Peptides against a protein of PDB entry 3H8D. Designs and how they scored, part 159

Target 1, 122 residues: chain A of PDB entry 3H8D
Amino acid sequence: DMKRQQRFFRIPFIRPADQYKDPQNKKKGWWYAHFDGPWIARQMELHPDKPPILLVAGKDDMEMCELNLEETGLTRKRGAEILPRQFEEIWERCGGIQYLQSAIESRQARPTYATAMLQNLL

## One batch from the design tools (peptide; made by RFdiffusion4, then SolubleMPNN)

Design b2_p23_8_s4 (from b2_p23_8, 13 letters changed)
Fold by OpenDDE base, seed 3:
Structure b2_p23_8_s4 (fold): chain B 122 residues (1-122), chain C 122 residues (1-122), chain A 23 residues (1-23)
Amino acid sequence: as target 1 above (122 residues)
Amino acid sequence: as target 1 above (122 residues)
Amino acid sequence: MEGLKRFQEILENEVFPEREDVL
């Protein structure tokens, strides 16, 4: 079987509450997603005024993107796709390794490329 | 066997003749490389004053990068790595499909990820 | 449902910078 393609995406956003503020007062957030083939494996959000949100498949399914990769339109959104390291660097800084590890240990994580890579690292 | 990682890189360059000109007169070129695992599969150069240069492994080995990926230092050069589509878009515009096809048909091309993908497309 | 709503909210508030031309 051909290995599933790993693809990463990022969307900058402005909070709804800041939409009508002056540009200097529009604090930017960042939405990130890792897709393992057609399905999301990890999701992450950076917000200007609150801690990062980390989400992993299996544990956080209800809060994560429900659409497959094609349905999201992310592959057709210019500038949305990023390199793996651009995702992983932020993931690591936000405590993603520990978060995913905890999800694996609690048997809440669905097996993904991300879970496999972490288990190889440990 | 684990599939070889496909990685793509781009580096801007200034022509030697323009090195000592004012910035507005320094015409920028672009060097591109596709690595199939540790070895280069395709190389491409965009020049401001001449046609693109296209090079494929097997056919153009003497004109292509001789260093393996680690030796190039490209993976450690900030901003050098690009997405596959960023390479392929330029490759297609420059006639890379026809160039590689001709190299395959003439039995000059070394088998790479690029040759395999092209043969799947045809 | 909640995941979809969250994703849609991000899309509705996206602010991508302009992309530079390569050629």
Scores: peptide ipSAE 0.337, ipTM 0.638, DockQ to the pose 0.811
Fold by OpenDDE base, seed 4:
Structure b2_p23_8_s4 (fold): chain B 122 residues (1-122), chain C 122 residues (1-122), chain A 23 residues (1-23)
Amino acid sequence: as target 1 above (122 residues)
Amino acid sequence: as target 1 above (122 residues)
Amino acid sequence: MEGLKRFQEILENEVFPEREDVL
């Protein structure tokens, strides 16, 4: 049986409030997503002015991208796709392992590739 | 059955003759490799002063990296790994499809993920 | 639909650098 393709994406963004500021004052944020096949498994957001946001499927569905991978257009957006490690490195730094683990333990996480990988790790 | 992982790498290089030149005179080349599991399937070299070099397993084994993926240390070299499309885009631009196709037709190519993909495409 | 709105906002404010092609 073929496993679903794991694909990772990143979008740099400037906050709406900074759009009209001098370039030096346009603080960049980063939006990250992990898709387990067509469905999002994890989402992460780095902001210049606030703590990172960690989101996992099942627990945070309402705050995560609701579009399937094809609907997002991310696969067609040049520069958006990143390597797994480019996601995981940041995820780990942001405490993503602990966050996902807690979501699993609390029965909030929907089973995904990410939950399966974590279960194998721990 | 699980397919072998396809991994792609890129390393910049400076020509030996330019090693002692001023930085502005150090023309950068690029070494690319596609590994089909542990074994190299394709290699490509971009040069500032000469045509790109295309190499495919079976046909060009003597000119290609002889190390398996783990032996290369590429997986442990930060910044070396690239997305499939980052390889394929350059491969296509360099005439890699035609090169690999000719190698298949001449019975020079060793079967790899790359040969299989091309057979499906053509 | 909060997630959708959030994603749309990200897309609307994306800032990818220009990519240079090698060839």
Scores: peptide ipSAE 0.338, ipTM 0.637, DockQ to the pose 0.854
Fold by OpenDDE base, seed 1:
Structure b2_p23_8_s4 (fold): chain B 122 residues (1-122), chain C 122 residues (1-122), chain A 23 residues (1-23)
Amino acid sequence: as target 1 above (122 residues)
Amino acid sequence: as target 1 above (122 residues)
Amino acid sequence: MEGLKRFQEILENEVFPEREDVL
């Protein structure tokens, strides 16, 4: 029947440690989320000075946003929603395909739109 | 069955008259397009010094983009694609609801996703 | 709880640019 809506969000942030620094020294990070219907399927964090954090549902549930989409308020936050490709391009650059594939193969990944799409791609 | 994909695009433009002026004097306009599947359903032009131009399929075919979506190259232009709400918010502010409604009532509007959504709203 | 804490930390430190002018 009706497939779950795929929605993607991005939040630029300044690290707590940089909050009181001058603007030029406030290194910006980016928080990304992919929601498969009401529940998060993938989460990604870009930091200016450390490796990206990749998280997939099932494997990384404890580190991922536990709120459903409505509870997050992301849909009501101006500028937070992004196009699928704006998420996927970064996800791919950060090794997300391999990360999710490994999670599927290890049977750690919860089935999501993301796992289905990856399995269609391979 | 499968509904046509709704895709929205935005391109900034500089007026021909301002092309050779200094950057500070190049007043920027915005061209917006809503594609209902392969064909344009709505077009909108924001100008810094004149009223917005609103165009709807059927009524304004001669003034609207005549290319199908693939022919436009918009899907391949980085930053051109926008979220539905990014189009709709501007459309609403510019009186697009009333414009499209009038086109429907005068039987000038070609049936599109936009006409259907408006008729669901009213 | 860690996930929620992480999300809240992001929200508390968000830096969205100011809204772009329509024109």
Scores: peptide ipSAE 0.339, ipTM 0.635, DockQ to the pose 0.814
Fold by OpenDDE base, seed 5:
Structure b2_p23_8_s4 (fold): chain B 122 residues (1-122), chain C 122 residues (1-122), chain A 23 residues (1-23)
Amino acid sequence: as target 1 above (122 residues)
Amino acid sequence: as target 1 above (122 residues)
Amino acid sequence: MEGLKRFQEILENEVFPEREDVL
């Protein structure tokens, strides 16, 4: 059912190796998730020292959050939820469109709101 | 039609009297708006030196933003759009529920998504 | 399981800035 609620979340984080460094030496990363109803559809991570990590449901399930939305506690974490555009803007910059498209074409992607929207765009 | 998109915005402002003071002496206020489709349904202002200002469509039209959503440019201003809860949390703290209820009961409120949701709650 | 570990690591190292949503 493509009438599921779409919700997006972001968590800034510091690398474990930087945890005990001076604040100026703590490089921040960003974890992003798109939930299509109760289940994650896309995940993305921006790291200060390596390329972005893009993950899509079906293809990357083992590397993505396996908890349903309620189990994550993200809905109860103040400041974690973000607007769709705040996710999509970064997703697009990181090559997420091409990544998801490739996953669809290779038949690795699980159908989600994200796959449906992409197929409408193409 | 109650299928209109609900969008919320927040803009910080500095009091005119503080505009040319040192940064630490500039007390920040916050302007909030709820748009029910293209038209504003609720407006709220937090000031550092006076009580919150609550405004609802129909009752307070002359004090509210008269521009439609597109005309405001808010959708193009990065960081202006906020989540529904970011508006509602402040609205509730400021007595917005009671304010809107009174406007409905006095037949001053224009029907909006906000009035409909409140009537569902009561 | 790897996904869960990854998520937990993010949570353990989260650093939300102080929000200025109110006066």
Scores: peptide ipSAE 0.339, ipTM 0.643, DockQ to the pose 0.792

## One batch from the design tools (peptide; made by RFdiffusion4, then SolubleMPNN)

Design b2_p24_1_s1 (from b2_p24_1, 9 letters changed)
Fold by OpenDDE base, seed 2:
Structure b2_p24_1_s1 (fold): chain B 122 residues (1-122), chain C 122 residues (1-122), chain A 24 residues (1-24)
Amino acid sequence: as target 1 above (122 residues)
Amino acid sequence: as target 1 above (122 residues)
Amino acid sequence: EPDWTIPDEKLVEATEYLERLLAK
């Protein structure tokens, strides 16, 4: 159903090793999620000290959030929800288009709003 | 209100550095929480490579989960909720009684179900 | 399921350092 609500979220994370350091010593990463209706379609992780991680439904299910949107509590977490473009801009910069395209071509991607939009774009 | 529902939760965490290693190379920690009604009363973190962390409301608010129970999504997370004794057994082994007692004596602990129970016990 | 703990709500309001870094 292409009419499912598309919602995007971002939350920071600090490495466990840095949790109790002074703020200046806490290297912050960012966890991004795109939910296509109740289920995650794309996940992205920005790290302070390594390349970003891109994940797409179907291909990377085992490494992605397995909870449905309601179960995450993200909709009730103040400041977590972001605009679509806030996700997409970073996604594109990290090579997300190519990553998702490859997943589609290899038949690893589960059909989502993201796959549909990409197929219409390319 | 001592009639508030006491609920306990446990979720695993893997260090970001280990996220994409083979399972045998992923050192798993455990995050524990005691919610006294909607608000957290105690938090405990077991780490594979360092001493456990004990946190109590009032004293350690800045390092504890700041979301209310509903906002966490834990009540909707399959397998997250545990029995009281599953929390308490680990809490005791980690020195939680002494930790909470010290927080009470120093007037750092916010009154919770946990503080009340301890005061009745000792 | 996710392998991270629930982050502090205050952290959600932190500055977008990494996003700015990527924009450079």
Scores: peptide ipSAE 0.016, ipTM 0.351, DockQ to the pose 0.045
Fold by OpenDDE base, seed 1:
Structure b2_p24_1_s1 (fold): chain B 122 residues (1-122), chain C 122 residues (1-122), chain A 24 residues (1-24)
Amino acid sequence: as target 1 above (122 residues)
Amino acid sequence: as target 1 above (122 residues)
Amino acid sequence: EPDWTIPDEKLVEATEYLERLLAK
């Protein structure tokens, strides 16, 4: 829907186990979010030591950001916002298309910009 | 149209008059481009010493980038691509909405993502 | 007011890092 702005964000995180280690020993992960208007549509987590986590609205609501975009403060965090392609490239590489498709087919995915785009491609 | 990717770019330029001056004496301008799919929809030029130049497809084709997106190499130039809001913020500040609206009303503007978005707002 | 800010180099570097990470 062209009425809702699509915005993408990325922020680093440090593993809990590395929290108290030296900076050079703290391996960074990356948290990605796609917001379709005020609400998250897709979430992705890149970890240095485990498989990426892919999450889609409807299916994975309990594991995804529960705050609306404004509440997250992401729009006010310098360097957090990324280009759509920066999100999509990683999403695709991590198998996100297949993941979202499966969620749609299983009727678990809530309709979002992401589901609409995927259905346009298929 | 959701079928065409909207991509925005910004690159600096040095004024012709400053070409042979010392680096500290070369005032930078900024060239902005909005591509609606392969073709430019809007172009904007910020100058340090003259009013900004606003250009829209259809009306200003002779003054705008004539290369398609792929031909420009912008997608391969590090730091060239910018967020939609980074373009729109400057566009709005420079009077771009009024400029585009005038172009639409005068039937000079070629239909683009930009014209569609503006018409959705009005 | 013109925006003279150059895209964050750190953001680009981070992206490149992730690309390398995913390639492995």
Scores: peptide ipSAE 0.015, ipTM 0.521, DockQ to the pose 0.061; fails the geometry check
Fold by OpenDDE base, seed 3:
Structure b2_p24_1_s1 (fold): chain B 122 residues (1-122), chain C 122 residues (1-122), chain A 24 residues (1-24)
Amino acid sequence: as target 1 above (122 residues)
Amino acid sequence: as target 1 above (122 residues)
Amino acid sequence: EPDWTIPDEKLVEATEYLERLLAK
C-alpha cells in the first residue's frame, strides 16, 4: 500500500560472550530491520563469526522482532534509521532476493511491501 | 505507484553574491528534492536571507529541476541522499502541505506520490 | 534547522567493515 512508510534500521550488537571483554576483544555484529508500516517485513543479522541470518515475515515470525515499530523505540534511537538502499545492498549481497522468492513460492511469506516489490521486479 | 522508489536529496548552495567572499561571509542555503521514481515531485529551497521556496510538479515545472534523477548525478553524490522524514519535516515547517493542497485544488499539480499521499491523509 | 546524514567518513568506515564481514 502506498500509504505505508517503508523504514529501515540498523543497530550494532555484541555477542553475549564478549560483553565483559576488553573493547578490543568485542566482535560486533549488525541487526537490520525493514518495517512496512508498523510491522516488520524483513530482518537480517550480520554476525562476526557465522553466516548471515535472513528472515521474512510470515515464514520466520517466531524468530523476528515481535514488537511493532513504535514499541521498538527504533524511531527514537539516534543513528538507527538508515536509507532503504543501505538495507537493500546488504540484503542482496546476503542472498535475500532468493530467500524471499523461495518463501513466496512456498507460500510461506506474508504479503508485504518487500514481496510486492520482488514480484514486480521478476 | 508502489513500484516507484521515493528518494530524497539535499545539497548546500552558496548565493552567487557570496561566491567570492571569505568563507565566514558565505551564507549557505539548502536545496531539497523529492524524486518519485525518475521524475521530481517536489523541490524546496531554504535560503539564508529570504523565505523558503516551495515547488511542486505540474505547477512549477519551469522552475524545478528539469533533469531526471539519473541525469542529476545525485545518486552518486555522497551525502546527498537523505531520509524521507528529513525532507518531510522541513516541508511541513515551510507550509508545503498547504502549498501542495492548493496546487491540487486549483488543478495545477501533476499527480505524484506526494499528491496521492496528501489526498489520502486529508 | 538543517537535517544531516551520516558523515562521509563514517559511511566509508561502516561500508568497509561490512564488506570485510561479508567476505568471511
Scores: peptide ipSAE 0.014, ipTM 0.527, DockQ to the pose 0.075; fails the geometry check
Fold by OpenDDE base, seed 4:
Structure b2_p24_1_s1 (fold): chain B 122 residues (1-122), chain C 122 residues (1-122), chain A 24 residues (1-24)
Amino acid sequence: as target 1 above (122 residues)
Amino acid sequence: as target 1 above (122 residues)
Amino acid sequence: EPDWTIPDEKLVEATEYLERLLAK
């Protein structure tokens, strides 16, 4: 059902190698998630020193959040939820449209709101 | 198509009677809008000194924004766009669920994402 | 390009104030 609520989140993370360093020496990355109802549809990770990571449901399940939205606690974390455009703008800049399209064409993508919207535009 | 993007906005307004007063004597209200794709589905107005106003498409067209989303310029106004929950929380507190339900039952409401979602919950 | 969709903190605070008033 495409009437499921679409919710987007962003949280910073510190590199494992930096976790025990002084704050000034901790470089932050950013973790992004799109939830289509209770389940994740897209995930994206920005790193300060390497290329972004793009992930889509069905194809990249093993590398994506395995918890449903409620289990993540993201809805209860102040400042975590972001606007759809705040996600999509970065997604687009990182080549997310092409990534998802390729996943659909290879029949690796699980149907989600994201796949449906892309198909509507093609 | 329920795959249309749902976008929400909030902007302050000054009462007409206060427009020529000093800033300290201008009391702000708040204008809320839910756009179902390009067209408004719900509108809400909070006032400092009177009850809130709730409006739904079909029933209250004459009192609602007549411009499509792009024409409003809201997408280009810094700080105007808000999260769905930021709209819904106020909508619920003001009795919006019952208002929309009544509009549906009286067959005054135009079908929108809002009407569909409500019907899914009933 | 600036992010035009970021809610203003002052506006959020004002909304919360109104919410409290409406809750009475």
Scores: peptide ipSAE 0.012, ipTM 0.531, DockQ to the pose 0.142

Design b2_p24_1_s2 (from b2_p24_1, 10 letters changed)
Fold by OpenDDE base, seed 5:
Structure b2_p24_1_s2 (fold): chain B 122 residues (1-122), chain C 122 residues (1-122), chain A 24 residues (1-24)
Amino acid sequence: as target 1 above (122 residues)
Amino acid sequence: as target 1 above (122 residues)
Amino acid sequence: EPDWTIPDSELVENTAYLESLLAK
């Protein structure tokens, strides 16, 4: 449904193991989310010491945000919301296009704005 | 073409008459632009002392930015790019939906992402 | 469980001033 608003968010996180260390010892990761209307369509995690994690709705629901957008409070966290391109640039660098494409082809992806856009792009 | 990237920008301006006045006497306006791919789709101006100006591609080309996005340098102006919703909230408050709708109905609007989205929303 | 922080963004600004402009 093209009436649904697409919104993107990014939040930094510190590893649990670094939580109580000195600031210089806290390695930062990044948590990304794409919401298609109220529900998450894509999630992505950049880690300081392991490969990025890519997740798409339908396929990876168990590992993704289970809250609707309003429940997350992300819209109320200043600086959390990012431009679409800020999400997409990283998504693409991490192999997100291929990941989502594979999920579509395997019929694992739930239809979202992301799947529609990809199917239009290919 | 849904392959075209939608990007939004906002820059402040000072009225020519206030250009050389003390800072407290400089009333600020805001210039907004929505680019559908390389070309402008919508333009909006908030003025400190007169009604907002709404402009849509096709109808108001003579009053709108004539440069493609790259030529504007907007993408290189730090803080100029804004979220889609930051544009849309103001656009809606200024009567932009009705303005664009009227332009579509009168066949004055050039097809853009904005026209497509509105036609899908109505 | 990660320790979340709020990132700094130069692109996301408050709308208070814009709203004030519209109110005039």
Scores: peptide ipSAE 0.020, ipTM 0.585, DockQ to the pose 0.060
Fold by OpenDDE base, seed 2:
Parts: sequence; structure tokens; C-alpha cells
Structure b2_p24_1_s2 (fold): chain B 122 residues (1-122), chain C 122 residues (1-122), chain A 24 residues (1-24)
Amino acid sequence: as target 1 above (122 residues)
Amino acid sequence: as target 1 above (122 residues)
Amino acid sequence: EPDWTIPDSELVENTAYLESLLAK
């Protein structure tokens, strides 16, 4: 049922190695999530010193957020929720379309809003 | 097909009578729109001096935005797009649930994402 | 409570169509 609520979030993170360093020595990354209803559909991580990480449900479950949306508390974090386009713009720039496409073609992707939308696009 | 993109917008407006007054004499209202794909599903207007106006597709077509989403230019106006919850919070406070429910029950509402979601809620 | 913060002036200027619609 693709009438599920689609919600997107972004929060900064500091690398574990930088956790206790001075602010100027903490390099910020960005953690992005797309929730299709209660469950994550896509995850993306921007890092200051390495390539982006793209993750899609079904294929990358072991590396993705394990919590349902409510459990994350993201809905209660001011400024965490972002517009769909704010996610998609970065997703596209990072090669997310191709990544998800490949996951679909290899039958690794779990059906989500993301897979459905991509299949409409192609 | 409820897989259409749901997008929400908010822009201020000045009453026609205040159009050419000094800024301090211009009372701002707020215009809200929910687009279900290319077409508006809900519209809401907050006024500084009168009750909110709630409008739903099918019932209130004559009073609602007549342009499709692309024609409005809203997608290209920085700061105009808002989160779904930013719309829904005000919608709920203004009695939007009851308004839409009534439109459905009276068979005045055109089927939209909004009607579908409400029917899931009830 | 509604958000009554003053938006960008450019955004306001680009609402002429909607203002006209609301004037009906």
C-alpha cells in the first residue's frame, strides 16, 4: 500500500573518533533517512572524508537503521525532518537512482515507496 | 493512484485593501495548499481578522486554486514549500478533519490523498 | 498556534496571482 506516509529526516553526526575532540576537530557528517510508513526505505550518509554511503531496504538492512520511525524519536527532534526534495536532491547527486535501480534489478531491494517511484520513472 | 507526490505550500498574502498601505498597516494572512500530484487537494486560508477558510477538492473547486502545481510556480519559490505536518497541524486545529469528513459523507469531496487518508483514520 | 513569522519579501511579491484570486 503506497498510501503510507513518506517522511524524510536529516541529522548531523560526528565520527566516533572525533567524539571527544574539540569542535574544530570534529568533522560533521550527515545522516539522511527516508521512512516509508513506519519502516525505513532509504538511508544515506554524507561523510566529510569519504564517499557517500547509499543504502536501500532489502539489500542493506544490516547497515540501515533498525528502529521503526517512532522508535527513532526523529519526529520529535526539531529540525530533523526535511522536505522530500531535500532528500531526493542529494540522493540523485550521489547516484542513488542507479544504486536503487541496481538493487531492484538484482532482486535485492525490498518493495517500498522508493522502488515503486523509481519504477514509474524508468 | 495514491502513490502521487504529496506536497504542501504556504505563502503569505496581504488583503487587497491593504495592498498599497504602509507595511505596518498591512495585515498578513496565510495561504496553504496541499497538492496531490499536480492537482490541489486541500486549501486553507488563515486571516488576521476572520475565521479560517477550509476548502477541499470536489466541493470547493470554485474557490480553490485553479492552477496545477507547476503552473503555480510554488515549487520554485524558496520557503514556500512546507512539511506535511506543518500543514496538517493547522488543518487539524482549524477543524479540517471534520470539514473533509463532512464533504465525504455528503459526497461532495473528490477522491484525493486527503480523502483516502481520512478514511483510513476513521 | 499559526506561524506568523514574516517571510521573505520576494516571496510575498510573487504571490500576486493568489492575492488576486483571494480578492474575488
Scores: peptide ipSAE 0.016, ipTM 0.575, DockQ to the pose 0.165
Fold by OpenDDE base, seed 1:
Structure b2_p24_1_s2 (fold): chain B 122 residues (1-122), chain C 122 residues (1-122), chain A 24 residues (1-24)
Amino acid sequence: as target 1 above (122 residues)
Amino acid sequence: as target 1 above (122 residues)
Amino acid sequence: EPDWTIPDSELVENTAYLESLLAK
């Protein structure tokens, strides 16, 4: 069996509503992604003015990035790639463990590296 | 089967002979480590004045870090952890692929994530 | 220096914008 690379990325975003505002009026959010090989496993969005959005493969496919990793160009974007812990720390703070666990228990989560790791932990 | 974390680290070192020289006369080397779970899989040393040293588990155990990852304290040292590609780029430049391949062919390499990835590539 | 602070409850609603951003 081929082992898949686990790669993590973070990019800032500006809300569409703020796009044309002066820079000082643009509230910055953060988009996070965990790719399990070529396919996204987890996505997370930190917003300046609303609760974090947590998304897991299988459950939230309709709301997650539909591009494979190569298609995203993230691997070619300087500063986009982050350490696993940089993702996991925020994921944990946002309640990601419980979110993923719930998705597993409801049979909504597609098996990924993330689901496997969680099930190892539990 | 539990999946093991692949974690990579880099720390600078000063040659013992340069330890008491003026800062401008201290040539800096770099120590690199790849941990496959708790155990080191690859080690690499960049020296300012001699060829790189490449080490792989199984073959070079006597010359490699004998501490498990937790014992090293590397995970608690700010700035020590690096991206996989930061390790791999240097590893490749130093001839690490050929080195590891040779160790596999001679049956000296202990199976690791690194050996598995190489064998996937070949 | 990356900001790891969880932003306030004002996150953008639609991932479609981000997908568009990534696709460019």
Scores: peptide ipSAE 0.019, ipTM 0.585, DockQ to the pose 0.099; fails the geometry check
Fold by OpenDDE base, seed 4:
Structure b2_p24_1_s2 (fold): chain B 122 residues (1-122), chain C 122 residues (1-122), chain A 24 residues (1-24)
Amino acid sequence: as target 1 above (122 residues)
Amino acid sequence: as target 1 above (122 residues)
Amino acid sequence: EPDWTIPDSELVENTAYLESLLAK
């Protein structure tokens, strides 16, 4: 059985309040996504003014990207796709392992590639 | 001493995923704000697909509108301003009193007109 | 220069807020 393709993306964003400010006053954030096949498994947002947001499928569905990968257009956005480790490094630094672990242990996480990998690690 | 003007606003929003759907398929949410003078004291968001979001100054600063009232342009948006009770009714139905009370008791709430009023009620 | 966007979560949270800004 062919495993679903794991694809990772990162795109920058600026706060709505900054969208019309001078470039020097636009604080940039980063939006990260892990797609397990066509559906998002993890989402992560680095903000310049608030703590990172970590989201996992099942637990945080209503706060996560609801579009399938094709619908997002991320695959067509040059420079958006990143290497798995580029996602994981930030994920780990932001406590992603602990976050997902807790979601699994509480039966809040939807089974994904990410949950499976974490369960293999633990 | 003249008390700061309490002003309340409500504006609709549509989920990004719905912005290009037919009108019948656009699920609308509502963004509510309470400004205690020039600065926001409470923010509330009703979504068609997730629980209401309640935010109070001090506790939720980094998730709330950072613009002062004049900067928001809300005062210039026809139909945006609502009556105090129009805000409070929804606030109460969404557990706003309990939410703010907890924020006060935990010393997370920034003193505002809202905290003062709640403290008078309790 | 990267093409800056607004993530879905941020956009959902701030869509109405953004609309108010455009109204000034």
Scores: peptide ipSAE 0.022, ipTM 0.409, DockQ to the pose 0.073

